# Designs tried in a protein design run: peptides against a protein of PDB entry 3S8F. Part 265

Target 1, 157 residues: chain A of PDB entry 3S8F
Amino acid sequence: VLTLFVAVPSLMTAFTVAASLEFAGRLRGGRGLFGWIRALPWDNPAFVAPVLGLLGFIPGGAGGIVNASFTLDYVVHNTAWVPGHFHLQVASLVTLTAMGSLYWLLPNLTGKPISDAQRRLGLAVVWLWFLGMMIMAVGLHWAGLLNVPRRAYIAQV
Target 2, 166 residues: chain B of PDB entry 3S8F
Amino acid sequence: DEHKAHKAILAYEKGWLAFSLAMLFVFIALIAYTLATHTAGVIPAGKLERVDPTTVRQEGPWADPAQAVVQTGPNQYTVYVLAFAFGYQPNPIEVPQGAEIVFKITSPDVIHGFHVEGTNINVEVLPGEVSTVRYTFKRPGEYRIICNQYCGLGHQNMFGTIVVKE

## One batch from the design tools (peptide; made by RFdiffusion4, then SolubleMPNN)

Design b2_p25_7_s2
Fold by OpenDDE base, seed 2:
Structure b2_p25_7_s2 (fold): chain B 157 residues (1-157), chain C 166 residues (1-166), chain A 25 residues (1-25)
Amino acid sequence: as target 1 above (157 residues)
Amino acid sequence: as target 2 above (166 residues)
Amino acid sequence: DLVLLVHNASIAMLLAMLLGIARIF
């Protein structure tokens, strides 16, 4: 009951952000059901980073619901599942948001815009970071479901 | 302009809210799937039971490892286990195959884990609290107990063994 | 070991990403 009580407002908040993105995309000339996505500034690492963070937060949030579920928490508690969840929440969302913020903040503070080369490198970094985090998260969640313990140097699988 | 923007955003909220609700159902389905794929060989007997961690080594059912395994009925045993820095007692824990085992686990010092490989037994052990887990070992052999809660410098070496005899 | 594989790969990527960020700023 409590899990769902928190989950619903959280989902509403998350998808309100998505609605804002849709609005932004449509303002940029995007049309149709998905055309607004393509219209978003995917060439800007300051935008891409936090968006990818949000995407990573989706499975992490789902995991939060699992972790908050009495019966399922028993299964996943203190297994590799838990660090998998944290890596999605912290190392994906928080870290990517921080990266995105820096891509905006530092050029503005220094008065020096990033070069095109730096921009492209930034995009590569952000996308590769996201990819790596997804691989690690999937692996850890899978291992957790296979009952691999957390905080142990040994594993059954 | 800001006011117009806010009103325009509201136009998309209905669709996204619907999607949000749909995703909620997907998550519920995933939870159900996860539950269905994990068969519980362990029945957590979540009874609130307390013990004094300062005296648990000196008196009571955890005090003597030689008396830790208690037959409570036909093919039923209670095992009083201490998790401590850095090991388990008794070690090994010897139990019969096919018997219903009730583990009563506590700690005299800090928080530990009690994770039995090859089983669904995985609980935290708190000083002053008794963790109760019911399990039946269907296969004979050795089952390793792992501490999966950091408990100090020797945490990584904190292991025990359950020996299931035919 | 799946856990070790995933961690090692992730650490390698982390370092690469940090180096990349360092080159940007």
Scores: peptide ipSAE 0.023, ipTM 0.729, DockQ to the pose 0.029
Fold by OpenDDE base, seed 4:
Structure b2_p25_7_s2 (fold): chain B 157 residues (1-157), chain C 166 residues (1-166), chain A 25 residues (1-25)
Amino acid sequence: as target 1 above (157 residues)
Amino acid sequence: as target 2 above (166 residues)
Amino acid sequence: DLVLLVHNASIAMLLAMLLGIARIF
């Protein structure tokens, strides 16, 4: 049970990031409870990618709490649930953050701004990646709950 | 300036911290719900038991596969199982239907998995430790044991069988 | 078969990405 309290600092950190996003959105003219979200730079893949990563990280973090529970871990451990969790944490958040970082870094390193076509392509890539990752992650978690083993090519379901 | 930005962020942080706490309670509630509805299927882990992996094949209850199934009481058995590269011993494991089976599983070599299909038996097997799982097979037939912990080149072919007899 | 489902989901993801890229160009 004490292990579950490790989630508290993580949640605090996550929502501190959210607070920064709210501040940024409001600085950009967003108003009201949700208007600040729309005001964020959704036309920039360097922004969109890590934000989508954060969105994927939410259910992944919830899964982390499950994995940290002794009794619940018994159910999900070494099943497809585990790689499902990893894909949300690594292949979603970390990977999308890396993608976003590249969209910022490459123009700065080369001194050349990205073209509009490259920008649009970048947006498409990160959104499609996010969508596909969510589908795959849901599938993996679902498979895990149905006791599909990890690291095995065979299953009864 | 940075100071104004910091103060503004701090103001929003208070709200998001409150939301964070709310979400924490939601997660706790979800865990509680899951436990309340799904704990009936959880097999409790046994107490920490240690063995010497270097001698487990030579002496003790795992040494003779012919003696691996031990009746400990009326309709109660203990099965001493070795998970090794790359298989299980004994194989098959023969147990009666409806009996309470206590599996005592260990490894002489590397970490393995012990996942019994059609059941909720799923444990890691560590050299030097004994994994204990208690289960009652309600249906006769064959249950496949799958290694779900990577253990080497033959991992994918590492299977065992539990035969439940009427 | 959920293993099949996971595989199909992965393939669908890749296909969707490829189609998305193709549509942009």
Scores: peptide ipSAE 0.023, ipTM 0.748, DockQ to the pose 0.031
Fold by OpenDDE base, seed 1:
Structure b2_p25_7_s2 (fold): chain B 157 residues (1-157), chain C 166 residues (1-166), chain A 25 residues (1-25)
Amino acid sequence: as target 1 above (157 residues)
Amino acid sequence: as target 2 above (166 residues)
Amino acid sequence: DLVLLVHNASIAMLLAMLLGIARIF
């Protein structure tokens, strides 16, 4: 039980970010329960990438709580479930945040804005990355539940 | 107004913080529910047992593969298994169908995995520690043992076999 | 080696980010 309290600061951080997004969306003219989401700058890859990373981190975080359970971890440990969890946490949130940061950083460092073509390409890249990561993560978690071992070239099923 | 903006931000943060705490309790509840309804998937482990990895091959119950399967009672067996670089002993492990098997697994060298295909047996094997897993094979046949913990150059080829006899 | 390439690319990306942050301050 005490181990599960590690989730508290993580959840606090995640939902503080969500609060910041809501505030930003409302400042941009979004209204209502969900209208603030639409008002966010979805045309900017520097914004979209880390947000998609956060979305991938949600199921990953939930899985982390499961993995922290002694009895449940016995079922999923060293199966394909674990790589699925890692890819949501690292390859989704961390990687997409890094990608998004570069889309902001490079224009700032060069003093030149990115072209519309580069912007559109950036959006395509981060969305495709997110989609690929979600497909892979779902597949790995599913395989893990079917007791496919980690670090093996063979599968049980 | 900066003050109004600050108050608004604080209100949103408090709301989302409350939501985050609520979600934590939901996750804990879901775990508790899963454990209460799906107990069959949890394999009982034995007490913590220590062994000297430097002598486990020379003396004790793991030393002789021919003596690795010990009948401890009616339809009850203990199997002393070594996971080593790069295989298992005894190999094959022969056990009766329907018998209660207590696997006592240790390693003389490095950390290995013990994943039995077709079962939910999946434990790490540490030098100096004995992993204890209890299982009953309901179906006869061959069950492959897979190492799912990196243990060196031959890790990918490290397999064993459990033969369950009628 | 693909693994080495991925690692080097990751390091380069991290370095670029760190240098960028340092420039802002």
Scores: peptide ipSAE 0.012, ipTM 0.736, DockQ to the pose 0.022
Fold by OpenDDE base, seed 5:
Structure b2_p25_7_s2 (fold): chain B 157 residues (1-157), chain C 166 residues (1-166), chain A 25 residues (1-25)
Amino acid sequence: as target 1 above (157 residues)
Amino acid sequence: as target 2 above (166 residues)
Amino acid sequence: DLVLLVHNASIAMLLAMLLGIARIF
């Protein structure tokens, strides 16, 4: 019940951010239903990181609702599903947002802009992080559905 | 310019808020659907049963592992299981194939897990409470019991075995 | 097993990321 209560404000916040992104993309020349996405600054790791975090948070949030559902929780509770959910929420959204913040913060604190090489490397880092997190999350959720226990070194599959 | 921007932002926000609400209903519907179609996989919570964890080892149905398996009907058994730091008793648990087994599980010390591989049996075991789980083993063989709740230094080595006899 | 595969793949990606971060800052 409490999780479901928190889910509503979280969804509202997430989609408000999405609304802002759509507006920004359209201001940058994006047109159509999806053209605004392409118009966003995907060349900036400070932008890409938190957006990727949000993308990871979507299935994580859905999983949160599952975990909060008594009947559904019986299937996934204390299985590898739970760490999978946790990594989407913390290691994806929170961590990628923090990483993105650093790509903005450190140049501003030092007064030195990042070089083009650093920018490209930053993009590679955040995309690789996202990819790794998605692999881990999908695998853990899948393993959880196959009844692999949490907090055990032994797996059935 | 500012007014125009605000108006545009508001329009997009309204659209995305509507989408958010729609998604909320989709999630609720999905939960409802899952509950309706997958009820057989859920072990219903039993009636709250309490026990004194300080005496459960000395007296009562959990006190003697040799008497832990009780036949309650022609094809029905109750098994009184203790989860403790760091193991299970009785170990092994011997039950016949095809019989309805009612596990009554409690702990004398700390919270443990009771996860039986190859089954949907997965419960937390709290001191002072009795967890009740019903299951029928269709296949003979050995089923490993795993503690999936951290319970101390020996947690990772806390295993039990259920032996299902033909 | 599936868990091992997923962990190893993820760790490889995470290590690559950490190395990248170390070079940026």
Scores: peptide ipSAE 0.052, ipTM 0.739, DockQ to the pose 0.030; fails the geometry check

Design b2_p25_7_s3
Fold by OpenDDE base, seed 2:
Structure b2_p25_7_s3 (fold): chain B 157 residues (1-157), chain C 166 residues (1-166), chain A 25 residues (1-25)
Amino acid sequence: as target 1 above (157 residues)
Amino acid sequence: as target 2 above (166 residues)
Amino acid sequence: DLVLLVYNASVAMLLAGLLAIALIF
């Protein structure tokens, strides 16, 4: 019950952000059910980073519900599952949001826009970061389900 | 124009809120499915038992490792385990195959983990509290106990062994 | 072991990303 009191508002918030993205995409000329996604500024790392963070937050948030569930937490608690969850929440959502913020902040602080080369490199960094994070997270969750302990150097798989 | 924009935003929000609710139900359903199909080999005793961590080494059932394994009935044992910096006692823990084992685990110092490889036994051990886990080893052999809660510089080397005899 | 390998590879990728960020600014 308590988990739902947290989960519902969190989901509402997350999908409200998605609604804002849809609105933004449609304002940018996107049409149809999915055309608004393509219309979003995917060429800007300041945009892409936090969006990828949000995408990583989806499985992380689901994991949060699992971790908050009494019976399921018993299965995953103090296994590699937990670090997997944290990496999605902190190293994906928070970190990518911070990265995105930097792509906005630094140009504004210096008064100089980022070059095209910097922009492209930034996009590469963000996407590679996300990819690496997802691979690691999947691995950690998988290991956790296989009962690999947290905070141990051993692995059964 | 602002009013029109607000109305448009509201429409999108309504749609996404509906989607969010749908996803919530999906998650709940998945959790329910997992719970329904999950079979636990370990039955945690939900009883809160307290001990004095300052005296647990000197008196009581945890004080003597040689007496840590107590037969409580036919094919039933209670094992009093101490998790400490940095190891377990008794070590090894010797139990018979097929017996119902009740582990009663506590700590004299800091929080430790008690994770038995090859089993579903995985509990935190808090000073002043007794963790109780019931398990039956169906296969003979050696089962390693691992500490999965950071407890100091020797944490990574904190291991124990359960020997299941035929 | 395979999981650890994947983990380490991912960490390396993340660290490379951090380095790249440092080089951008």
Scores: peptide ipSAE 0.028, ipTM 0.748, DockQ to the pose 0.030; fails the geometry check
Fold by OpenDDE base, seed 3:
Structure b2_p25_7_s3 (fold): chain B 157 residues (1-157), chain C 166 residues (1-166), chain A 25 residues (1-25)
Amino acid sequence: as target 1 above (157 residues)
Amino acid sequence: as target 2 above (166 residues)
Amino acid sequence: DLVLLVYNASVAMLLAGLLAIALIF
């Protein structure tokens, strides 16, 4: 039980980030309960990528709590569930944040701004990445619940 | 302006922090619910039991694969299984349908997995520790044992078979 | 099999995404 308290600072941090996003959206003219979301710079892949990473991190974080539970981990341990969790945490949040960082960093390092075409392509990339990651994650978690083993090339189902 | 912005930020942060705490309780409740409704499939683990991995092949109940299946009572068996690089012993494991089987699994070398397809048997096997799994096979046939813990270059080929006889 | 199909399709999509990223810069 005490081990799960490690989730408290993480959740606090995550929701602080959410608070920052809300504040930013409201500063950009967003109003109401959801209007601030629409006001965020969704036309910038450097912004969209890490935000999508955060969205993927939410179910991954929930899965983390499951994995940290002694009793529940007994069910999912060393099944495809675990890779599903990892892909949400690492291949979603970390990877998308890295991609987003590159969309900002590379133009600054090269001294050349990204073209509009590159911007649009970047948006397509991060959205497709997110979509693919979510589909794969659902598949892996589902497979895990069906007792498909981790680290094996054979699956019963 | 900066002061107003600061107060606004603090208000949002406080709101989200409160929400985060609320969600924490929701998650705990969901875990509790899951445990209450889905514990029927949990295979009870035995008491912590130790064994010397350096001698387990030479002496004791794991030493002779021909003696690995021991009848302990009416329709009850204990099977002493070694998971090693890279296979299982005995192989195949032959047990009768409908019998209560207690698997006592250990390793003489490195950590392995013991995952039986078609069942909820899925345990790690540690050198020096005996993993205990209780299961009753209701359906006859062959059940594949898969190593789901990386154990070396031959990990991907490490399979066993449980044959359940009618 | 359906799970594996979904998995493989997703992997293909991710690989396509990686390729696209490589083409941007």
Scores: peptide ipSAE 0.024, ipTM 0.770, DockQ to the pose 0.031
Fold by OpenDDE base, seed 4:
Structure b2_p25_7_s3 (fold): chain B 157 residues (1-157), chain C 166 residues (1-166), chain A 25 residues (1-25)
Amino acid sequence: as target 1 above (157 residues)
Amino acid sequence: as target 2 above (166 residues)
Amino acid sequence: DLVLLVYNASVAMLLAGLLAIALIF
């Protein structure tokens, strides 16, 4: 149970980031309870990628709490659940954040802004990546709950 | 307008922190619900028990596979299992249907897994530690034991069998 | 195996995405 308290600073950090997004959206003219979301720069892959990473990180974080539970970890440990969790944490948040960083960094390093076509393609890539990660993550978590073992080529299911 | 921005940020942070705490409670509640409704299958014994991995094969309850299954009471057994590179002993493990089985699992060499198909038995086996799992097999038949912790070149072929007899 | 199918499809999507990223720069 004590390990569950690790979730506290993580949640605090995550939602502090959310607070910064709300502030940014409101600065961009968004109003109301949810209007600030629409005001965020969804046309910029450098923004969209990390945000989608954050969205993927939410269920991953929830899974982290599960993994931190002694009794629940007994069920999911060394099953496909664990890779599912990792893919949400690393392959979604970290990877998408890296992608977003590159969408900003490379144009700045080269001195050449990305074309509109590249921007649109970037948006498509980020969204497709997110979708793929979500589908795969759900599959892995589901498989884990069905007792598909990690690090084994065979499964009862 | 730095002051206004700072004040706004603080307000948003407070709101989201409150939300964060609320979500924490939701997650705890969900965990509690899950524990209350879905934990009846396998009873892990969280007792820390230590053994010497260098002597476990020579002396003690794991030393003789023929004596690995010990009846401890009416319809109750303790099974002393070794997970090693690359297999399990005894193999097969023979237990009666409907009996309460306490598995005492350890390793003489490296970390292994003990994953029993058709059950929720899934534990890591550490040299020097004894993993304890309690389970009752309701259905007769063969249950395959799978190593789900990478333990070397033979990991993928490391299997055991539990035979549950009527 | 539905899980395997979903997994493979997802991997394919991710690989396609990765390729597209490589083509952007």
Scores: peptide ipSAE 0.026, ipTM 0.763, DockQ to the pose 0.030
Fold by OpenDDE base, seed 1:
Structure b2_p25_7_s3 (fold): chain B 157 residues (1-157), chain C 166 residues (1-166), chain A 25 residues (1-25)
Amino acid sequence: as target 1 above (157 residues)
Amino acid sequence: as target 2 above (166 residues)
Amino acid sequence: DLVLLVYNASVAMLLAGLLAIALIF
């Protein structure tokens, strides 16, 4: 259980980012407990992508705590739970952050802004990616809890 | 004013840090609750036991599959299982229903998995180490053993069977 | 198999997303 304290720095980092988002939203005119969220630039795929990645990272981080528990890891180890965890951490946070970075980087490198059509398409892409990732991740975690093995093509369930 | 902005950022940060710490304790509490309310049907037991993987096929309790199932008490058995590329021995493993089974599992070659369908038996098997798992089969029938750790080209076909007799 | 269906559907969505990204840049 003491190993779980390794989560403290990660949680601190995560919620510091959340603090930055709240501050940014309030600077953009958002008010109240949740109004700052709506004030964030949700029309920009360069913003939306990494934020969705962060959201996917939350359940992944919770899973990390589970995986770090000796007792609980016995239940989930080498089941579909593990790839579910990885897809949240890598294919969600890292990948979406990379996608978002490209939406920022390429226009800056070329000196040309993306078109409105490209912007809308970009938003669709990152949202679909996020949705697909969440569906897959939930399925993998669920399957893992149902004792579906990792690295096997068969399952009893 | 940069100073004012800095103070505001710190205030939000402190609030979210407090929330972060609170969530940590929630997770710990959930773990504690789970441990208090749930009992494991399979218990990894025993101290670290080592074996020489180069001789385990030749000498000792794993050498003869016909002698792998050892009755240690009226309703207690020890089963010495080898996980190897690419299968298990003995295969099938035959045990009686309702008996306490202690599996002693090791590998002569590479790391394998030992995942028994229909149970929560799921351990990695390391060459040079003996994995000990205790379980009681309440239902008769066949239970498939699946390797869930990549062990080579034949990994996907590496299966075994436990037959639980009435 | 519900798990397989959900998995395949999610993979299809991800692949569609990747293709769309390739069309943007």
Scores: peptide ipSAE 0.023, ipTM 0.770, DockQ to the pose 0.029

